# Designs tried in a protein design run: peptides against a protein of PDB entry 3HUF. Part 80

Target 1, 320 residues: chain A of PDB entry 3HUF
Amino acid sequence: MWIIEAEGDILKGKSRILFPGTYIVGRNVSDDSSHIQVISKSISKRHARFTILTPSEKDYFTGGPCEFEVKDLDTKFGTKVNEKVVGQNGDSYKEKDLKIQLGKCPFTINAYWRSMCIQFDNPEMLSQWASNLNLLGIPTGLRDSDATTHFVMNRQAGSSITVGTMYAFLKKTVIIDDSYLQYLSTVKESVIEDASLMPDALECFKNIIKNNDQFPSSPEDCINSLEGFSCAMLNTSSESHHLLELLGLRISTFMSLGDIDKELISKTDFVVLNNAVYDSEKISFPEGIFCLTIEQLWKIIIERNSRELISKEIERLKYA

## One batch from the design tools (peptide; made by RFdiffusion4, then SolubleMPNN)

Design b2_p16_1_s4 (from b2_p16_1, 5 letters changed)
Fold by OpenDDE base, seed 4:
Parts: structure tokens; sequence; C-alpha cells
Structure b2_p16_1_s4 (fold): chain B 320 residues (1-320), chain A 16 residues (1-16)
């Protein structure tokens, strides 16, 4: 999201979130959803127009800012952004930090991009929330991205957490839920006056982890916890692969259980399967190898003695 | 077509 602040008292000492939309900026405008009052005698009554675009798909993957357009409203002394005069037709900016000078005002408006990029685990939830979040200037998507700051957990009662949720946790992404999204949707009016009224996602995350026994106490408890072990997995999902890498596993990939030869078995401690394959092929598992689901693996990983538990299961099947 | 009245830039020079 874009946040503005200013030196001196020209923004009344307040920070403000700028959502996608158009803002008239000037001395004689009243602060509302479309106006930004600037308190300076050196500022025109109506000085500039700021236009913030909705996030692009590219912004989701890069963590880039919503495009910020600045137009001078034909003022005597003009408008500058990053020491450059704004062109007559306006200019567009993709920098994460903008120093906006209005006329001869000695104080600048500082616009900065606070990175917030929300990944969804479920396409139905994305479909439900994407429009509202995009109108807040928050990029959204389904795919993993290095720019993701938050991950929406799907709360299905009585179900295990998804691989996406497990991976998001290990990546140290802030896990949020629908309650946080609902809260974000309601703050739009209140944050006009004070950007500090934005809800703390970290508090939501702490509450999710504390109240769900399917999470370990920290990602650090699980990261590299299986260092030295080797697994084989079906080449099905990138998230599953990355999850196993974060556990410190050496990973071999295969296309079918029939591709697991004696050589692979000799180098592999266990086979990781998805639920569908595990349930369908449980009768045809290769002899002499431990097969488990990612969810079964996760249940072991969250235990304090995960290495001992895995070792015990491997030994049980090698000598059977 | 409400002519947005070009409000004349009434600047008072704030001295640095």
Amino acid sequence: as target 1 above (320 residues)
Amino acid sequence: DEEEEKEVDEYEEEKE
C-alpha cells in the first residue's frame, strides 16, 4: 500500500494510506476519500492530482508498487517528484519512494510503498476477496511468489492444514485468515486520518499459531530438522518440493511408483506422496521403503523428536 | 462541463 507522510506539519503530523483512486491535493480541500489537505501558504488551493492504479499481475510477483501518477493542476510553481518537474500531462512513477514537492513549499510529501502482497491457498477465497483487496492496493494471487508477505489459510473445520499453509509457515510468511481480511475491508474510512489504524497482521498470525496444534512453535523448529535424510516424491507440486527442501531433505523426483528402482531405494529413506496417490496405491507400495503423505510427514515434523520418529519408522520397514 | 474554475494560485511565500 502507498503511505504518505510529510515533514513539518503540512499533513498535520499524520500518516495516511492512499488506496487506488484519485486524490486532489491542495491547501483548500478537505480530507476525505478523494482529497488530501496540505497545510502550507506556499501550496495552491488545488495543487496536484494523485492517481494510484490498482495492482497489476506483475506487481504480485515483483512486490512492486501500484503505479503512482502525479499531475500538476496548472500551478504557478509546479510540482516536483524526486527533484524532477512533473510534466504538463502528468507523470507516472513505479519507484517505492517518492519525494513530492508542491510549489515552493520547503517541506516534502514523502510517499513510500509498504509491501503487502497476499497469497491465497484456495481459488474460491481468492475470487471472493481479490477485488476488495486490489481496491486497497494489495496485490493478490494463488502462486508462490518471493514478494508474498501474507498467506490466507483456508479454515476447514477438522481438516489438516494444506501443504501451501505448511510451506507459508516455513517461509516465515504471515499467515492470516478470513477474519483479518474482513477487518482490512472495514478500515478504509478510518485510515484516511491515520495509517496506524491498519490492523496488525502479526497479531492475527500469533493467534492462529497459538490456537492451532497443527503448527510448531516456530519455523526454526522445523527448518533443516530432517537434514541428512533423503526422500523421493512425485513431481506434482512446487510447494511440496520447496517444503521438503526447507526441511533439509535430499529430494529425488519420480513420475510413478513404478519408477522407484533398487538404486533409488538404496539412496532414499522414505517416499512422500500426496493423499490421492497414497489412498489409491497403498496396496501397491514398493517393498522395503517407507511411504507416507506430506500430511503424515508434517505430523511427525511438528513433534520435538521428529528425527527419532522418522528414524524409527525407516528402521521398522527396512528390517520387515 | 462545469469549468473547473482555475482558482488563481494565491501563494503567500513562506520564508524559509
Scores: peptide ipSAE 0.029, ipTM 0.634, DockQ to the pose 0.055
Fold by OpenDDE base, seed 1:
Structure b2_p16_1_s4 (fold): chain B 320 residues (1-320), chain A 16 residues (1-16)
Amino acid sequence: as target 1 above (320 residues)
Amino acid sequence: DEEEEKEVDEYEEEKE
């Protein structure tokens, strides 16, 4: 989201979130969803137009800002952005930090991009919420992204957490739910005057973790918890691979269960399979190797004695 | 076409 602040009380000492939309900026406008009052005698009554575009799909992957357009409204002294005069037809900016000078005002409006990208674990939830979140200037998507700051977990009652949720947790992504999204949607107008009124996602996250025994106390409890162990994984999911890496595992990849030969078995402590392969191929598992799902592995790693538990399972199956 | 009346730029030089 774009946030603006200014020196010299020209914004009344307040920070403001600028959502996608168009804003008339000037001395003689009233603060609302489409106007930004700037208190300076050196600023025109109607001085500039700010236009913030909705997020692009690219912005979800890069964490880049919504495009920020500035147009001078034919003022006597013009408008500058980052010490450069805005062109007559307006200019567009993709920088994360904009220093906006209106006319001869000695104080600048500082616009900065607060990175927020929301990943969804469920396509149906994405379909439901994407439009509203995009109108907040928040990029949304389903795929894993290094720019992801927040992750929406599925509230399927009674189900184990998904691999996506596990991975989001270990990545230290702020896990949120539909209740937070609903709250975020309702506060849109209230944060116009004060950007600090943005709901705290960390409080939502803390409540989710506290109330769900499927989460460890912290990501740090699980990160590198399986250091020194080796696994083989069917090349099915990048998220699954990255999850296993965060556990400190050495990972070998294979394309089919038929590729699990004596050489691979000799180099691996266990095999990680997806649920579909585990359930369908259970009868055809190689002898002398421990096979488990990521969900089964997760149940082990959330325990304080995870290393001992996994070692016992490996030993049990090597001697069976 | 509502002629956006170009409000006349009234500037006072503010000194820091």
Scores: peptide ipSAE 0.032, ipTM 0.638, DockQ to the pose 0.053
Fold by OpenDDE base, seed 3:
Order: C-alpha cells, then sequence, then structure tokens
Structure b2_p16_1_s4 (fold): chain B 320 residues (1-320), chain A 16 residues (1-16)
C-alpha cells in the first residue's frame, strides 16, 4: 500500500494510506477518501491530483507498487517528484519512494510503498476476495511468488493443511485467514487519518499457529530438519519441490512410477507422492522403497524426533 | 466569457 508522510506539520504529523483512487491535494480541501489537506501558505488551495491505480498482475510477482500518477493543477510554482518537475499532462511513477514537493513549500510529502501481496490457496477464495483487496491496493494471486507477504489458509474443518500452506509457513510467509480479510475490509475508512490503524497480520498468524496442532512452533524447527536424506518425487508441483528443498532433502525427480528403477532406489531413502498418485498406485509401489504423501511427511517433520521417525520407517521397509 | 478568476493564491513566502 502507499503511505504518505510529510516533513513538518503540513500533514498534521499523521501518516495516511492512499488506496487506489483519486485525491485532490491542497491547502483548502478537507481530508476525506478523495482529498488530502496540506497545511502550508506556500501551496495552492487545490494544488495537485494524486491517482493511485489498482494493482497489476505484474505487481503480484514483483511486489512493485501500484502506479502513482501526479498531476499539477496549473499552480504558479508547479509540483516536483524526486526533484523533477511534473509534466503538464501529469506523470506516472513506479518507484517505491516518492518525494513530492508542492510549489515552494519547504517541506516535502514522502510517499513510500509498503509491500503487501496476498497469495490464495484456491481459485474460489481468490475470486471472492480479489476485487476487494485490489481496491485496497493489495496484489493477489494463486501462484507462488517471491513477492508474497501473506498466504490465505483455507479453513476446511477436519482436513490436513495443504502443501501450499506448508510451503508458505516454511517460507516464513504470514499465514492469514478469512477473518483477517474481513477485518482488513472494515478499516478502510479509519486508516485515512492514521495509517497505524492498519491491522497487524502477525497477530492473526500467531493465533492461527497457536490454535492448530498441524503447525510446528516455528519454520526454523523444520527448515533443513531432513538434511542428509534423499527423496524422489513425481514432477507434479513446483511448490512440492520447493517444500522438500526447504526441508534440506536431496531431490530426484521422475515422470512416472515406472521410472523408479533399481538405481534410483539405491540412491533414495523414500519416495514422496501426491495424494492422487498415492491412492491410485499404492498396490503397485516398488518393493524395497518407502512411499509416502507430502501430508504424511509433514506429520513426521512436525514431530521433535522427525529424523528418528523417518529412519525407522526407512529401515522397516528395507528389511521387510 | 466569464474570466475564470484565477484565484490568486496569496502566496506568502515562508521565510526559513
Amino acid sequence: as target 1 above (320 residues)
Amino acid sequence: DEEEEKEVDEYEEEKE
């Protein structure tokens, strides 16, 4: 989200969030959803127009800011952004930091981008929330992104957490739920005057982890916990691969169960399968190799003695 | 043609 602050008292010492939309900026406007009052004798009554665009798909992958447009409203001394005079038709900015000077005002408005990018685990929830979140200037998507700051956990009662949730947790993404998204939608008006009123997702995350026994206490408890073990996986999901890498596993990929030859078995401690393949092919598993799902692996890795548990399972199947 | 009264912003140079 865009946040503005100013030097001196020209913004009354307050930080403000700028959601996607248009703002008239000047001395003689009242603060509301479309106006920013700036208190200086050196600025025009109506000085500039700020326009924040909705997030693009690219912004989801890059963590880039919503486009920030500045137009001078034909003022005597103009408007500058990053020491450059704004053109007559206005200019658009994609920099994460903007120093905005209105006329000859000795104090600048500082706009900075606070990255917030929400990944969804399923398309249905994305479809439900994307429009609302985009109106908050929050990029949204389904695919893994290095820019992802938050991950929406699907609350299915009685189900195991998804691979996406597991990976998000290990990647140290803040896991949130529908309750947090609802809360975000309610604060839009209150944060106009005080950006500090934006809800902290970390509190939501702490509550999710505390109340769910499927999570370890920290990502650090699981990261590299399986260092020294080797696995083979079906080349199905990039998230699954990245998850196994974060566990410290040496990973071999195969295209079909038929590709699991004696050579692969000799170099592999266990095979990781998705649920669909595990359920369909459990009768045809190669002899002498331990096959498990990612969800079964997760149940082992969250235990304090995960290495011992895996070792016992490997030994049990090699000598059976 | 109503001359849009350019609101002469009373620009006071705030001296440092």
Scores: peptide ipSAE 0.028, ipTM 0.600, DockQ to the pose 0.058
Fold by OpenDDE base, seed 5:
Structure b2_p16_1_s4 (fold): chain B 320 residues (1-320), chain A 16 residues (1-16)
Amino acid sequence: as target 1 above (320 residues)
Amino acid sequence: DEEEEKEVDEYEEEKE
């Protein structure tokens, strides 16, 4: 989201979030959802128009800012952004830091981008929330992105956490729920005066982890916990592969269960399968190798003695 | 055509 601050008390010492929308900026406007009052004798009554666009799909993958448009309202001394005069038709900016000078005011408005990018675990939740979050200037999507800061966990009572949730946790993404999204939607008016009134997602995350036994105490407890083990994985999802890499596993990929030959078995401690393949092909698993799902692997990894547990399972099948 | 009333820019130079 865009946040503005200013020197010299021209913004009354307040920080403000700018959501997507249009703002008239000037000395004689009143602060509201479409106006930003700036207190200086060197600023016009109506000086500039700021327009913040909704996030693009590219912004979700890059963590880039919403486009920031500045137009001077035909003022005597114009408007500058990053020491450059704004053109007559206005200019658009994608920089994460903007120094906005209104006329000859010695103090600048500093706009900076606070990265918030929300990944959803399922398309239904994305469909429900994307529009509202985009109106807050928050990029949203389903696919894994290096720019993701938050991950929405679907709380189905009694269900195991998804691979997406497991991976988000190990990536140290802030896991949130629908309750946080609801709370986030209510703050739009309060943050006009004080950007610090934004709800802390870390508190939500801490509460989710604390109250769910399916999470380890920290991501660090799981990262590289299986270093030295080797697995084979069916080439099903990138997230699954990255999850296994974060565990410190050496990974071999195969395209079908028929590719699991004696050579692969000799080099592999266990085979990781998705639930669909595990359930459908359980009768046809190669002899002498431990096959498990990611969810079964996760149950082992969250235990303090994960290395010992997995070793016992490998041995059990080798001697059966 | 909403004539944006160009309110006359009453600019006072703040002396530093």
Scores: peptide ipSAE 0.028, ipTM 0.599, DockQ to the pose 0.054

Design b2_p16_2_s1 (from b2_p16_2, 8 letters changed)
Fold by OpenDDE base, seed 2:
Structure b2_p16_2_s1 (fold): chain B 320 residues (1-320), chain A 16 residues (1-16)
Amino acid sequence: as target 1 above (320 residues)
Amino acid sequence: MEKEKEDEEEEKEYEK
């Protein structure tokens, strides 16, 4: 989201969130959802127009800001952004920090980008929330992104957490739910005068972790917890592979269960399968190897003695 | 008196 602040009390000591939309900026406007009053004798009655675009798909992957357009409203002394005069037709900016000078005012409006990118685990939830979140200047998507700051957990009653949720947790993203999205949708008007009123997702996250026994106390409890073990996995998803890497596993990939030969078994401690393959082919698993799902593996790794537990299961099946 | 005139002249310079 864009936040503006200013020196010399020209914004009345207030910080504002600028959501996607158009704002008239000047001395003789009243603060509202489309106007920013700036208190200085050196600023025109109607001085500039700020236009913030909705986030692009590219912004979701890069964590870049919503495009910020500045137009001077034919003022005597013009408008500058980052010491450069704004062009007659307006200029657009993608920098994360903008120093905006209105006319000869000795104080500048400072605009800065606070990164927030929300990944969804469920396409139906994305479809429900994406439009509203984009109108807040929040990029949204389904695919993994290095720019992701928040992850929406799918709350299906009585279901285990998904691989996406497990991976988001280990990546140290802030896990949120539909209750946080509902709350976030209501704050748009309240944060106009005070950007500090933006709801903190960390409290929601702490509550999710505390109330769900499927989460360890921290990602650090699981990261590299299986260092020194080797697994083989069916090439199913990039997220599953990255999850196993974060556990510290040495990973071999195979394309079919027929590729599980004596050589693979000799160098592998266990085989990770998806639920569909595990349920359909459990009767045909090769002898002498421990096969499990990612969900079964997760139940082991969240335990404090995960290394001992997995070692016992490996030994049990080698000598059976 | 002079300061009010300077303030009025500044206001006129920035009225546009």
Scores: peptide ipSAE 0.098, ipTM 0.717, DockQ to the pose 0.160
Fold by OpenDDE base, seed 3:
Structure b2_p16_2_s1 (fold): chain B 320 residues (1-320), chain A 16 residues (1-16)
Amino acid sequence: as target 1 above (320 residues)
Amino acid sequence: MEKEKEDEEEEKEYEK
């Protein structure tokens, strides 16, 4: 989200979130959803127009800012952004930091981008929330991205956490739920005057982890916990591969269960399968290899003695 | 007196 602050109390000592939309900036406007009052004798009554665009799909993958347009409103002394005069038709900016000078005002408005990018595990939830979140200047998507700051967990009662949730946790992404999204939608008006009123997602995350025994105490408890072990996985999802990498596993990929030959078995401690393949093919598993699902692996990983548990299961099946 | 006139002249420059 864009946040503005200013020197010399020209913004009354307050920080403000700028959501996607258009703002008239000047001395003789009243602060509201479309106006920013700036207190200086060196600023025109109506000085500039700020326009913040909704997030692009690219912004979801890059964590880049919503496009920030600045137009001078035909003022005597103009407007500058990053020491450059704004063009007559206005200019657009994708920099994360903007120093905006209005006329001869000795104090600048500082705009900075605070990255918030929300990944969804569920396409239905994305479809429900994307429009509202985009109107907050928050990029949204389904696919894994290194730019993601938050991950929406789908709470299905009685289900195990998804691979996406597991991976998000290990990546140290802030896991949130629909309750946080609801809360986030209500603060839009209140944060106009004070950007500090933005809800802290970390409190939501802490509550999710505290109330769900499927999470370890920290990502650090699981990261590299299986260092030295080797697995084979079906080439299915990038998230599954990345999850296993974060566990410190050496990973071999195969395209079908028929590709699991004696050579692969000799180099592999266990095979990781998705639920669909595990359930359909459990009768045809190769002899002498331990096969498990990611969810079964996760249940072992969250235990304090995960390495001992995995070793025991490997030994049990090599000698059966 | 002089500061008030300078302030009024600056205000007139930004009122145009």
Scores: peptide ipSAE 0.095, ipTM 0.717, DockQ to the pose 0.118
Fold by OpenDDE base, seed 4:
Structure b2_p16_2_s1 (fold): chain B 320 residues (1-320), chain A 16 residues (1-16)
Amino acid sequence: as target 1 above (320 residues)
Amino acid sequence: MEKEKEDEEEEKEYEK
């Protein structure tokens, strides 16, 4: 989201969130959802227009800011952004930091992009929330992205956490839930969107982890915990692959259980399967190899003695 | 006095 602040109390010492939309900026406007009052004798009554666009799909993958348009409202002394005079028709900016000078005002409005990109695990939840979050200037998506800052966990009572949730946890993404999203949606209802109204996502995350026994105490407890082991997995999910990599596993991929030959078995400690394949093929598992689901693996990984547990299972099946 | 007049003149210049 865009946040503005300024020196010299020209913004009354407030840090304000700018959601996608249009703002008239000037000395003689009243602060509301479409106006930003700036307190200086050196600015026009109506000085500039800020227009923040909704996030693009590209912004979700790059973590780039919503496009920020600045137009001078035909003022005597103009408007500058990053020491450059704004063009007569306005200019658009994709920089994460903007120093906006209104006329001869000695103090600048500093606009900065606070990165918030929300990944969803479930397409139905994305469909439910994407529009509202985009109107907050928050990029959203389903696919993994290096720009993702938050991950929405689907709360299904009594189910194991998803692979997406496991991976989000291990990559140190802040896991959030629907309660956090609901709170974010309420911030838009404020007349003046002060940055202080933003909920602490880390508090939400801590509460999720604390109240769910399916999470280890920290990602660090699991990262590289299976270093030195080798697995084979069905080439079905990039997230599953990345999850296993974060566990420190050497990974071989196969397309079907029939591709698990003697050579693959010789270099593989266990086979990781999705639930559908595990349930359908459990009768036809290759002899001499331990097969498990990612969820079964996760249950081992969250244990303090994960390496010992996995070793025992490997030994049990190698000599059976 | 002079500074207040300059401030008032600046305010009038920014009335445009």
Scores: peptide ipSAE 0.101, ipTM 0.725, DockQ to the pose 0.119
Fold by OpenDDE base, seed 5:
Structure b2_p16_2_s1 (fold): chain B 320 residues (1-320), chain A 16 residues (1-16)
Amino acid sequence: as target 1 above (320 residues)
Amino acid sequence: MEKEKEDEEEEKEYEK
């Protein structure tokens, strides 16, 4: 989200979140959802127009800012952004830091981008929330992205956590739920005066982890916990591969169960399958190899003795 | 007095 601050009390010592929309900036406007009052004798009554666009799909993958347009409102001394005079028709900016000078005011408005990018695990939840979150200047999507800061877990009571949720946790992404999104939707008016009133997602995350026994105490408890073991996986999601890498596994990939030959078995401690393949093909698994789902693996890795548990299962099936 | 006049002249320059 865009946040503005200023020196010299020209913003009354307040920080403000700018959501997508249009703002008239000047001395003789009242602070509201479309106006920013700036207190200086060197600023016009109506000095500039700020327009913040909704996030693009590219912004979801890059963590880039919403586009920031500045137009001078035909003032005598103009407007500058990053020491450059704003053009007569206005200019657009994609930099994460903007120093905005209104006329000859000795103090600048500093705009900075705070990255918040929300990944959804479920397309139905994305469809429900994306529009509202985009109107807050928050990029949203389904696919894995290095720019993601938050991950929406679907709370189905009694369901196992998904691979996406497991991976988000190990990546140290802040896991949130629909309750946080609902709360976030209510703050739009309150954060006009104070950007610090934005709800803390970390408190929501702590509560999710505390109340769900499917999570380890920390990502660090699981990262590299299976170092030295080797697995083979069927060509599955990228998230599944990256999850296994974060566990410290040496990974071999195969395209079909028929590719699991004696050579692969000799180099592999266990095979990881998705639920659909596991359930359909369990009768036809190669002999002498431990096959499990990612969800079964997760149940083992959250235990304190995960390495011992995996070793016992490998031994059990090697001698069966 | 002089500073108040400068302030009033600046205010007139920024009234537009």
Scores: peptide ipSAE 0.108, ipTM 0.727, DockQ to the pose 0.120

